# Ledger of designs, part 61: peptides against a protein of PDB entry 5JXT

Target 1, 319 residues: chain A of PDB entry 5JXT
Amino acid sequence: SLLPKKEINVYIGMSEMQVKWYQKILEKDIDAVNGAGGKRESKTRLLNIVMQLRKCCNHPYLFEGAEPGPPYTTDEHLIYNAGKMVVLDKLLKRIQKQGSRVLIFSQMSRLLDILEDYCVFRGYKYCRIDGSTAHEDRIAAIDEYNKPGSDKFIFLLTTRAGGLGINLTTADIVILYDSDWNPQADLQAMDRAHRIGQTKQVVVYRFVTDNAIEEKVLERAAQKLRLDQLVIQQGRAQVAAKAAANKDELLSMIQHGAEKVFQTKGAFGTMAEKGSQLDDDDIDAILQAGETRTKELNARYEKLGIDDLQKFTSESAYE

## One batch from the design tools (peptide; aimed at target 1 T73)

Design b2_p24_2 (made by RFdiffusion4)
Pose (drawn by RFdiffusion4):
Structure b2_p24_2 (pose): chain A 317 residues (1-241, 244-319), chain P 24 residues (1-24)
Amino acid sequence: SLLPKKEINVYIGMSEMQVKWYQKILEKDIDAVNGAGGKRESKTRLLNIVMQLRKCCNHPYLFEGAEPGPPYTTDEHLIYNAGKMVVLDKLLKRIQKQGSRVLIFSQMSRLLDILEDYCVFRGYKYCRIDGSTAHEDRIAAIDEYNKPGSDKFIFLLTTRAGGLGINLTTADIVILYDSDWNPQADLQAMDRAHRIGQTKQVVVYRFVTDNAIEEKVLERAAQKLRLDQLVIQQGRAQVAAAANKDELLSMIQHGAEKVFQTKGAFGTMAEKGSQLDDDDIDAILQAGETRTKELNARYEKLGIDDLQKFTSESAYE
Amino acid sequence: ATSRPPYPPMPEEEEEELMARMLS
């Protein structure tokens, strides 16, 4: 029995420093922010703003000249200058206290570099797979974290790095520092630890910058995820839109017994006999429209799970 | 606390890869 994973959006604010940088990004190109300029503008200008706001929502030290002036030290400012780092510090502390291990995913490798300095600062044993990591390296990195009684605690990955089918079930908590545009990418990262061989409840924490760009980014991915489900669930519809032996057999046998029983005429003909007054016609049209309503209201309401014929139906016996 | 050099800027290749994801 594999327990369904717990996915939780953790909504996070921004530090005072992030607000300063967030405002500067929006100010430096306020025209495009207010939707000015021509409609002919290429997508490049707006997408550059999205990248900067994404980096800003991650950590301000991703901008050059942001970390406190030279010389540069790695201290508590690395934690308290980014809202996500403050939440993560206490979250990681609580995770180790309960005997849990964690996979931390990110879109940006420069952020894993910042997380490296954090792990060394706090003394955390960790592994990293980058996507800019050789094959033999990440094999050893996987094995080192999956070794029985492993020294490691945190596994730093990019959402795309490892490839398909790698196994990290020696962890039971996944932290998505930032989200991906296509939901399958994040969903695959969660299934690094949430797969066969995982014994404990997999919990996934997704850091989201509330009232900022990442909250809006998340709704779109959630929509695209919902659209994918509808397509996959309805993937049986086109193959259903010939005729089975039974379908053809059912068309022929329908009402055949009643036909054999009949010596004279059938229903509408036996009761009235090829002569029809106005009242008889009116009963035929009223009974038809009623049957027509009930038939259409029954089938126009159905779903794919009712229309889909099982392959075993072709096993006529 | 320990000393270190400044963090390097993000590579242009990584920015292009991330931009390509936004355009997908």

Design b2_p24_2_s1 (made by RFdiffusion4, then SolubleMPNN; from b2_p24_2, 11 letters changed)
Fold by OpenDDE base, seed 4:
Parts: C-alpha cells; structure tokens; sequence
Structure b2_p24_2_s1 (fold): chain B 319 residues (1-319), chain A 24 residues (1-24)
C-alpha cells in the first residue's frame, strides 16, 4: 500500500549575501515598497519586485555581478552565499547515508544550472530535465534515473517540466527548492515520487526562506489549495477564487519581513549563528521547527471557511 | 577550482513567464 506522504516546510534564514541583495532590491524601489505610488503604482512594478525578491531567496548568483570574480569558480562560496544551499548540502549528505534518492524541483532553470555545478562539485551523480529539454532527452534522463541499480542520486527538475505525468517512484525524497504560485503544480511534482510503485515513505521538504516574501507565497498557496478543496467538497463551482493577486496582496507580500531585513546586519537565524558550519544537530533542529510550523500553518487553514479563505489579509493569518 | 563563465541572469522571457504564472 502507498504510505501517505510526509510534508515538511523547512524554514531557512538568508545568508549575509542574500540579506544584502534583499535590502538592495527593496531600496531600489523603496517608494513602491512603502506604497507611496498609491493608485498610480503599476501592478507590473510590484510583480517585478516580487520576482527579484524570489530570485534572492533562491540564490544571489541569479543576479548579474553577485558572484565573486573574475575568475569565476565552483567552490564553497556557491553554498555558503545561499541559505537554501547550506541546508541542502547537509540534508543531501544525510539522505545519501540513508540510501534514499532525491528529486529536486525549482521554478528557475538558472537555479538548476547552479545545482548542476554543485552536484559536480560534491561528486553527486544527477539527471536534469527543464522546459528546454527535448522529449527524447527527457525519456533518456528518466530511464537512466529509474534504471535498476542506477548510480544517479539526484534528479534536478523544473516543477512544470517534472509535472508532465512522469514516474519517478525510484526516488523517496522530494525537495521543493522553491514553491509554485499554483499549489497544484507542487502537488503534481510530489506525485512523481508519491505514486503507485513507490515502496518507501515519501518525504517532501519544502524550502521556505524565513522572514521573507516566500513565507507569504507559501501562505497564499496553502490558502488557495484549501479553498479549492472546499469548493470541490461543497460543489460551489462558481467560487472561482480570483486567482490573480491584487496590488494590495502583492504589496503585503513585499513588505513581509522587510523591516527586519533592513535592521539585520549579516545573516538570518541559524545562518547567522553557524553559517556553513551547520552540523547534524542543527539540521535536526531546523527540521523539527519546520514540522511544528507546518502543523501550525495547516491548522490555521483547516479551521477557515470559504468566506474567510477568500479574504487574503495579512491579519486573517493571525486571528 | 575549475574556472567557468559567470552565471547568466534569468532571461526577461523566463521572468515574464514566471510573472504570468502568478496571474493564473
């Protein structure tokens, strides 16, 4: 029988470099961040800020001139300059020791480029599929990964490319390096490992940058998913959740954690205390804290009705 | 360490596609 998947949000502090770039992004458009543009502020301007902040949460090297160099080299700086990479690096070592195999999903093909270089640097054998991968090459990569006795430890996928009905039940760990705006895309990604033919407990780790825009991305996605479930259960097909975020929602998402980011000198949370020196106990603490926060997040949305879930207010998540 | 080219930024096209997904 297929065991239920275990989903854990892994809340990760920004590196010092991410904090600096996050501050720079907010400062560049400070008038928009403060809502000073009023009714004249374009939705496009806010969407661009959201995109830049999300890039920063993934890796600062997604920005031109962020990587130290020339010369540009693959080294430990690829890891310690991004909080998610620091946690990933420790988590993958644990997963490998357990004899598990891993799917890593991202929205960003350029992040997969960084992850490829990381895999080579650590000596992890991997496969890759993204939106540009030819159909024949996708089949070949899947077959190579699923091969009995495959030495491929990691499969790198863009969430949408990995969503295309493929079977990856030879992996038992799923890492969502970032989240899709549509929670159904992430579920479809998880269902590549959590499907008929899976013999292990599937564990999903969702990476979430703590005290940043990604917490609000996650909250919005959880709200949307719960609303969709309730609409289906109640047969109210007409409650099309207005899928598009409004300007006020985008502004609230951008403002989340911004004050604390501006006040921060150095890294955030566990990244400030230990940085790249995270040990196995630190990873256990992060995972335990994440499991607790995940339960709390789910419990908030489980109590809400359809009318409450239609109101995305920053305040309704605290009542 | 082996030298490599710097990572290119995310293309405007890929950024636009991701922004369109937020509107879906």
Amino acid sequence: as target 1 above (319 residues)
Amino acid sequence: PRERPPYPPISEEEEQEELERLLE
Scores: peptide ipSAE 0.527, ipTM 0.922, DockQ to the pose 0.642
OpenDDE base, seeds 1, 2, 3, 5: peptide ipSAE 0.525, 0.521, 0.525, 0.530; ipTM 0.921, 0.921, 0.924, 0.923; seed 5 fails the geometry check

Design b2_p24_2_s2 (made by RFdiffusion4, then SolubleMPNN; from b2_p24_2, 12 letters changed)
Fold by OpenDDE base, seed 4:
Structure b2_p24_2_s2 (fold): chain B 319 residues (1-319), chain A 24 residues (1-24)
Amino acid sequence: as target 1 above (319 residues)
Amino acid sequence: PTLREPYPPISQEEEERWLAELLE
């Protein structure tokens, strides 16, 4: 029988370089971040800030002129300059030692380029599919990954490309390196491993940059998912959850953690204490803390009715 | 260390696609 999937949010501090770039993004449009534009502030301007902050949470090398060089090299700096890469690097060693195989999903094809270089640097055998991958090449990559005795440890996928009904039940670990704005896309990604034919416990690790915009992206996604479930259960098909975030929601998301980011000198959280020197005990602590926070987050939304879930207010998260 | 080219910035087309996905 298919075991229920275990989902764990992994809350990760920013590296020093990410903090610096996060500050720079906020400072570049400080008037919009402070809400000084009022009703004249375009939704598009706020969405652009959200996108830049999400890029920063993934990897600072997604910005022009961020990477140290020339010369440009694939080396340890590819890992230690992004909190998610530091955690990923330790987690993948554990996953491999356990004899598991892993799907890594991202929204960003350019992040997959960094992850390819990382896989080569660490000697991990991998497959890749993104939005630009030809249909024939997708089939070939899936077949190569799924073949009996495949030496391919990692499958790198964009979330949307991985959503296309493919079977990857030869993997038992799913890493969502970032979250889709639509929680259904992430569920569809998980369902590539969590389906008929799976013989192992599927574990999903969702990477979330702590004290940053990604916490609010996650909260909004969890709220939307719960609302969708309740609407289906109650037969209230007419309660179209407003799919798009409003300006005030976007502003609140941008402002989340911004003050603490401005006050931070160096890295955040566990990245400040140990950086790239995370050991197995540190990873266990991060995973345990993540499991606790995941349970708390789920418990918060499980108690809310449809009417409460329709009110996305920053305050309703604290009641 | 392996020498490589710098990572190019994310294309405007990819950013526009993400904006569209956020507006849906």
Scores: peptide ipSAE 0.486, ipTM 0.907, DockQ to the pose 0.647
OpenDDE base, seeds 1, 2, 3, 5: peptide ipSAE 0.476, 0.483, 0.478, 0.480; ipTM 0.901, 0.905, 0.904, 0.902

Design b2_p24_2_s3 (made by RFdiffusion4, then SolubleMPNN; from b2_p24_2, 9 letters changed)
Fold by OpenDDE base, seed 2:
Structure b2_p24_2_s3 (fold): chain B 319 residues (1-319), chain A 24 residues (1-24)
Amino acid sequence: as target 1 above (319 residues)
Amino acid sequence: ARLREPYPPISKEEEEELLAEMLE
């Protein structure tokens, strides 16, 4: 029988470079961030801010002029300048030692470009599929990864390309490097490893930048997923969650952690204390804290009824 | 260290796709 998947949110502090770029993004549109635009503020402008903040949470090198150079090099700076890369680098070493194989999903193909260079730099053998991958090359990559005795450790995928019904049950670890705006897309990505033919316990690590926009993206996704489940269970098809965030919701999401980001000099949390020098005990602590916070998050939404889940309460931004 | 070109920014098309997902 297929074992239930274990999902753990991994809460990760920003690097010093990420904090600087996150501040710069907020400062560029400070009037919008402060809600000063009022009725004149476009939903599109707020969505653009959310997108830029999500890019920053993934890697600062997704912005022009962030990478040190010229000359531009693949080296340790590719890792220590992004909190998620620091945690990924340690986690992949553990996963490899366990004899596991890993799917890494992102929304951003340009992040996969960084991850390819990282794989080459660390000597990890990988496959890649994104939205631009030709059908024949996609089949070849899947077959190369799934073949008996494959030496491919990592599969890099965009969440969309990974959603397309493929079988990757030869992997037992899933890393969601970032979350989809639609929680169903992430579930579809997980189901590439967690399906009939899987012989191992599937573990999903969802990376979440702490004290940033991604916590609110995660909360919103959890709320929606619970609402969808309750609607299906109760047969109340008309109570479909408003799929799109409203302006006030987007503004609240952008404002989350912004004050602390502006006050911060340097990195956040474990990134400030240890930087790239995380040990195995530090990773265990991060995973344990993540497991606790994941249970707390799920328990929060499990207690809510349909009417409560339809209300985006801004109150959670002040606690 | 291997020399390379700088990472190009996310394409306008990819940004438009990400924006479209947030509008659904």
Scores: peptide ipSAE 0.525, ipTM 0.933, DockQ to the pose 0.653
OpenDDE base, seeds 1, 3, 4, 5: peptide ipSAE 0.517, 0.522, 0.522, 0.520; ipTM 0.931, 0.933, 0.932, 0.931; seed 4 fails the geometry check

Design b2_p24_2_s4 (made by RFdiffusion4, then SolubleMPNN; from b2_p24_2, 10 letters changed)
Fold by OpenDDE base, seed 5:
Structure b2_p24_2_s4 (fold): chain B 319 residues (1-319), chain A 24 residues (1-24)
Amino acid sequence: as target 1 above (319 residues)
Amino acid sequence: STLREPYPPISKEEEEEELARLLE
């Protein structure tokens, strides 16, 4: 029988470089961030801020002129300048030692470019599929990854490309490097490993930048998922209003953690003390804290009814 | 250390596609 998947949100602090870029993004449009733009503030302006903040949470090198250089190098700076990379680096080492194989999903093909260079730098054998990958090359990559005795440790995928019904049950670990706005896309990604033919316990690690916009992305995704579940259970399929993010929701997401980010000098949260010097105990602590916070997050939304879940109020998630 | 080109930024098209998903 297929074992239930374990899902753990891994809450990760920003690196010093991420904090600086996060501050810069907020400062560039501080009036919008403060809600001072009033009625003239376009939804598009807020959406652009959201996109930039998400890029920052993934890797600062997604910004032009962020990477130190020239010369531009693949080296340790690729890792220590992004909190998620620091945790990923330690986690992959553990996963490999356990004899597991891993799918890494991202929304951003350009992040996969960074992850490819990282894989090469660490000597990890990998496959890649994204939206631009030709059909024949996708088949070849899947077959190469799934073949008996494959030396491919990592499969890098965009979440969309992973959504295509492929079977990757030869992996037992899933890392969601970022979250989709639609929780169903992430579930579909997980289901590439968590499917008939899986013989191991599938573990899903969802990376979430702590005290940043990604916590709100996660909360919104969890809310939507619970709403979808309740709507299906209650037969109220039409009540799942595809609530497009409104202006106030976007503003709340942007503002989340912004004050703390502005006050922060150096790295943030889990990166502040150890940075790239995270050891196995630090990873265990991060995973344990993540498991606790995941349970708490789920428990918050499990108590909410359909009417509560239709209202994105930050307040209703804390009652 | 391996020399490489800098990472290209995310295209405006890719950003718009990602943002469109937030609105779905």
Scores: peptide ipSAE 0.537, ipTM 0.933, DockQ to the pose 0.637
OpenDDE base, seeds 1, 2, 3, 4: peptide ipSAE 0.523, 0.532, 0.534, 0.530; ipTM 0.929, 0.931, 0.934, 0.932; seed 3 fails the geometry check

Design b2_p24_3 (made by RFdiffusion4)
Pose (drawn by RFdiffusion4):
Structure b2_p24_3 (pose): chain A 317 residues (1-241, 244-319), chain P 24 residues (1-24)
Amino acid sequence: SLLPKKEINVYIGMSEMQVKWYQKILEKDIDAVNGAGGKRESKTRLLNIVMQLRKCCNHPYLFEGAEPGPPYTTDEHLIYNAGKMVVLDKLLKRIQKQGSRVLIFSQMSRLLDILEDYCVFRGYKYCRIDGSTAHEDRIAAIDEYNKPGSDKFIFLLTTRAGGLGINLTTADIVILYDSDWNPQADLQAMDRAHRIGQTKQVVVYRFVTDNAIEEKVLERAAQKLRLDQLVIQQGRAQVAAAANKDELLSMIQHGAEKVFQTKGAFGTMAEKGSQLDDDDIDAILQAGETRTKELNARYEKLGIDDLQKFTSESAYE
Amino acid sequence: PEEPDLLYPTLPEAFVEAFEKVFD
């Protein structure tokens, strides 16, 4: 029995420093922010703003010249200058206290570099797979974290790094520092720990910058995830739109017994006998329209799970 | 240092409209 994973959006604000940088990004190209300029502009200008705001929502030290002036030290400012780091510090502390281990995923390798400095600062044992990591390296990194009684606690990965089917069930908590544009990428990262061999409840925390660009980014991915489900659930429809032996058999046998019973004429003909007054015609049209409504209202309401013929139906016996 | 209070800036709606058009 594999427990369904708990996925939680943790909505996070921004530090005072992030606001300063957030405003500068929006100011440096305020024209494109207000939707100015021609409609012919290429997508490049707006996408550059998206990248900067994404970096800003992650950590301000991703911008050069942002970390407090030289010389550079690694201290508590690494935590308190990014809203996500403040929430993560207490979250990681609570995770270790309850005997849990955690996989931390990110889109940007430069952020895992910042998380490396944090792990060394707090004394956390950790592993990293980067996507810019050799094959034999990440095999050892997987084994090190999966070793029984492992010294490690945090596993730093990029959402895409490892590839398909790698197993990290020795962890039961997943933290997505930032989200991906395609939902299958984040969903695959959660299934590093949420797969066969996982014994504990998998909990996934997704850091989202509330009232900022990442909240809006999330809605779109949630929509695209909902669209994928509808396509996959309806993937049986085109194969259904020939005829089975039973389908052909049912068409022929339908009402055949009543035909054999009949010596004279059938229904509409036996009761009225090839002569029809106005009242008889009106009853035929009223009974037909009623049957037509009930038939259409029954089938236009159905779903794929009702129309889909099982392959075992072809096993006529 | 002390733990700071986190702020919640407002994202321009015009940017959101232009942003959605880029991804449609």

Design b2_p24_3_s1 (made by RFdiffusion4, then SolubleMPNN; from b2_p24_3, 13 letters changed)
Fold by OpenDDE base, seed 5:
Structure b2_p24_3_s1 (fold): chain B 319 residues (1-319), chain A 24 residues (1-24)
Amino acid sequence: as target 1 above (319 residues)
Amino acid sequence: MEKPKLLYPKLPESFLKKLDEVLE
């Protein structure tokens, strides 16, 4: 029988570079971030800020000219300048030692480019599929990954490209490097490994930048998922899931953690304490803390009714 | 209740210039 998947949100601090870039993004549009534009602030401007903040949470080199150089060389800076890469680098070593194989999903094809450079730098054999990958090349990559005795350890996928009904049950670990605004897209990604033919316990690690916009992206996705479940269960088909964040919701998301980001000198959390010197005990602590916070998050939404889930709890910008 | 306006500290101009070069 297929074992239930384990889902763990892995809360990751920003690197010093990410904190600096996050501060810059907020400051460039500080009037919008402060809500000074009020009703006049365009939804498009707020969405752009959200996109830049999400890029920063993923990797600062997603910004043109952020990469150290010349010379432009792949080195340890590719890892230590992004909290998610520091955790990924340690986690992949553990996953490989366990004889597991891993799917890594992102919303950003340009992040997959960084992950390819990383894979080459670490000597990890990988496959890649994104939105631009030709149909024949997708089939070839899937077959190469799934073949018996495949030496391909990692499959890099954009979440949407991975959503296309493919079977990747030869992997037992799923890393969501980032989250989709639509929780169903992430579920569909997980279902590539968590499907008939899987023989191992599937574990899903969802990377979430701590004290940043990604926590609010995750919360909104969880709210939507719970709402969709309750609507189906209660037959209340008329509950139009508020598909798109309004301006106030976007502003609240942008403001989340902003004060702490501005007050912080250097990296956040475990990245401040250990940075690239993260050991196996530190990873265990991060995973354990993540499992606890994941349970708490789920328990929070399980108690909410449809009417409560329809209300964006504008938690204060300070919480 | 008006949402308290976050008073953000200003970052150094040198840092902002480098951001503009990267975000353009």
Scores: peptide ipSAE 0.022, ipTM 0.535, DockQ to the pose 0.028
OpenDDE base, seeds 1, 2, 3, 4: peptide ipSAE 0.022, 0.013, 0.018, 0.000; ipTM 0.524, 0.387, 0.493, 0.284; seeds 3, 4 fail the geometry check

Design b2_p24_3_s2 (made by RFdiffusion4, then SolubleMPNN; from b2_p24_3, 13 letters changed)
Fold by OpenDDE base, seed 3:
Structure b2_p24_3_s2 (fold): chain B 319 residues (1-319), chain A 24 residues (1-24)
Amino acid sequence: as target 1 above (319 residues)
Amino acid sequence: MERPKLLYPELPESFLKKLDEVLE
């Protein structure tokens, strides 16, 4: 029988470099961040800020001039300059040691390019599929990964490209390096490993930058998922409108953690204390804290009715 | 290993100047 999947949000602090870049993204559009533009502020401007902040949460080397060089070399700086990479590096070592195989999903093909460089640097054998991968090359990559006795440890996928009904039950670990705005896209990604033919316990690690915009992206996704479930249960065919985030929702998401980011000199949380020197006990503590916060998040939305879930209930970060 | 510079969208020079001031 297929075991229920375990889903754990992994809350990760920013590196010093990420904090510096996050501050600068906010400072560039500080009037928009402070809501000084009011009703006249462009929704497009707020969406652009959100996209830059999400890039920063993934890796600072998604911005021009962020990477040290010339010469541009793959080295330990690729890991320690991004909190998610520090945790990923330790987690992958554990996953490999236990004889598991892993799917890594991202929304950003350019992040997969960084992850390819990382895989080469660490000597991890991998497959890759993104939105640009030809159909024949996708089949070849899937077949190579699923082959009996395959030496491919990692499969790198864009979340939406991995959603295409493929079977990857030869992997038992799923890492969502970032989250889709649509929680159904992430579920479809998980279901590539969590399907008939899986023989292991599937574990899903969702990376979330703590005290940053990604926490609000996750909350919004959880709210939407609960709403979709309740609508199905009540037989209301009201397609929970793809209500694109309004300006006030986007502003609240941008403001979340902004004050703490401006006050912080250096890295956040565990990244401030240990940086790239996380040990196995630190990883266990991060995972345990993440499991607790995941249960609390789910319990918050399970108590809400449809009418409450239709309202974006994010408290202002400044109230 | 040396790799090609990732094609990043150009950050405004004002942003890069402020970056250098924070990294110094």
Scores: peptide ipSAE 0.015, ipTM 0.437, DockQ to the pose 0.092
OpenDDE base, seeds 1, 2, 4, 5: peptide ipSAE 0.013, 0.017, 0.011, 0.017; ipTM 0.457, 0.419, 0.388, 0.395; seeds 2, 5 fail the geometry check

Design b2_p24_3_s3 (made by RFdiffusion4, then SolubleMPNN; from b2_p24_3, 12 letters changed)
Fold by OpenDDE base, seed 1:
Structure b2_p24_3_s3 (fold): chain B 319 residues (1-319), chain A 24 residues (1-24)
Amino acid sequence: as target 1 above (319 residues)
Amino acid sequence: MEEPELLYPKLPESFLKKLDEVLE
């Protein structure tokens, strides 16, 4: 019988470099961040800010001129300059020792490029599929990964490419390096490993940058997922319409954690305390804290009705 | 129109231009 998947949100602090880039992104558009544009501020401008902040949460090297060089050489800086990479590096080592195999999903093909460099640097054998991968090459990569005795440890996928009904039940660990605005896209990605033919407990780790835009992306995704579930259960098809964030919602998301980021001189949260020196006990503590916060998040939305879930409570990040 | 209360200090245009050059 297929075991239920275990989902854990892994809350990760920003590196010092990420904090500096996050500050620069906010400072560049400070008038928009302050809401000074009011009704005149473009929704497109706010969406662009959100996209840049999400890039920063993933890896600072997604920005031109952020990577140290020349010479541009892959080194430990690729890891310690991104909080998610520090946690990923420790987690992959543990996963490999357990004899597990892992799917890593991102929405950003350029992040998969960084993850390829990382895989080469650590000597991890991998497969890759993204939105540009030809159909024949996708089949070949899937078959290579799924073959008995495959030496491929990691499969790198864009969330969009992972959604295409493929079977990857030869992996038992799923890492969502980032989150989709549509929680169904992430569920479809998880279902590549969590499917008929899986013999192991599937564990899903969702990386979430703490005190940043990604917490609000996660909350919005969780709210939408619960709303979709309730709409299906109650047969109320009409409720699905408010899928796109409005300007005030986007502004509230951009403002979330911004004050703390501006006040921070170094790294943030767990990255300030331990940085690249995270040990196995620190990872266990992060995972346990994440499991607790995941249960609390789910319990919050389970108590809400349709009418409450339709109200994006802009609980001000300033209360 | 009351100027909206700024949560964060407004940066000089010269600084914003430099940031645009780095983020473009």
Scores: peptide ipSAE 0.026, ipTM 0.491, DockQ to the pose 0.025
OpenDDE base, seeds 2, 3, 4, 5: peptide ipSAE 0.019, 0.023, 0.019, 0.024; ipTM 0.428, 0.579, 0.433, 0.570; seeds 2, 4 fail the geometry check

Design b2_p24_3_s4 (made by RFdiffusion4, then SolubleMPNN; from b2_p24_3, 12 letters changed)
Fold by OpenDDE base, seed 2:
Structure b2_p24_3_s4 (fold): chain B 319 residues (1-319), chain A 24 residues (1-24)
Amino acid sequence: as target 1 above (319 residues)
Amino acid sequence: MEEPELLYPELPESFLKKLDEVLE
């Protein structure tokens, strides 16, 4: 029988470079971040800020001129300049040692480009599929990954491209490098590995930048998923899916952790103490803390009714 | 360090609609 998937959120501190870029993004639009635009602030502007902050959480090299160079050579800086890459680098080494194979999902094709450079730099054999990948090339990549005795360790996918009905049950580990606003897209991605034909325990690691916009993206996705579950269970088809994030919700999301980011000199959390020198014990501590926070998050939303979830405005960044 | 250029100038309305659809 298919074992239930284990999902854990992996809360990751920003690197020093990420903190600096996150500060600059907030400073550039400080009037919007402070809500000074009021009703005049466009939803588009707030969404742009959210997208820049999400890029920063993924990798600072998603910004023009952020990568050290010329020469633009892949080196250890590709890893230590992004908290998620530091954790990924250690986690992949563990995953490989245990004889597992891994799917890595992102919303951002440009992040997959960085992950390709990383795979080449570390000597990891990989496949890639994104939204631009031709149908024939998708089939070829899937077949190459799934073949008996495949030497392909990693499959890099955009979440949406990976959602398209493919079977990747030859992988047992799923890394969500970032989260979709729609939790169903992430579930569909997980279901590429967690389906009929899987013989191993599927483990899902969801990377979440701590004290940043991504916590609020995750919370919003969890709220939506719980609402969807309750609507299905109660047969209340008319419970409008939470409308698209309003301006106040977007503003609250942007403000989340902003004060601490402005006050911080250097990296956050374990990244401040050890940077790229995380050991196996540090990874275990991060995973254990993540498992605890994941249980707490789920327990928070499991107690909420439909009316609570509908009224749930994102708590102010100050509560 | 150069100011991070907002690589996404104005998000196209089409992207905002898709984002809204994904958020709905």
Scores: peptide ipSAE 0.013, ipTM 0.387, DockQ to the pose 0.061
OpenDDE base, seeds 1, 3, 4, 5: peptide ipSAE 0.000, 0.006, 0.012, 0.005; ipTM 0.329, 0.364, 0.326, 0.337; seed 3 fails the geometry check

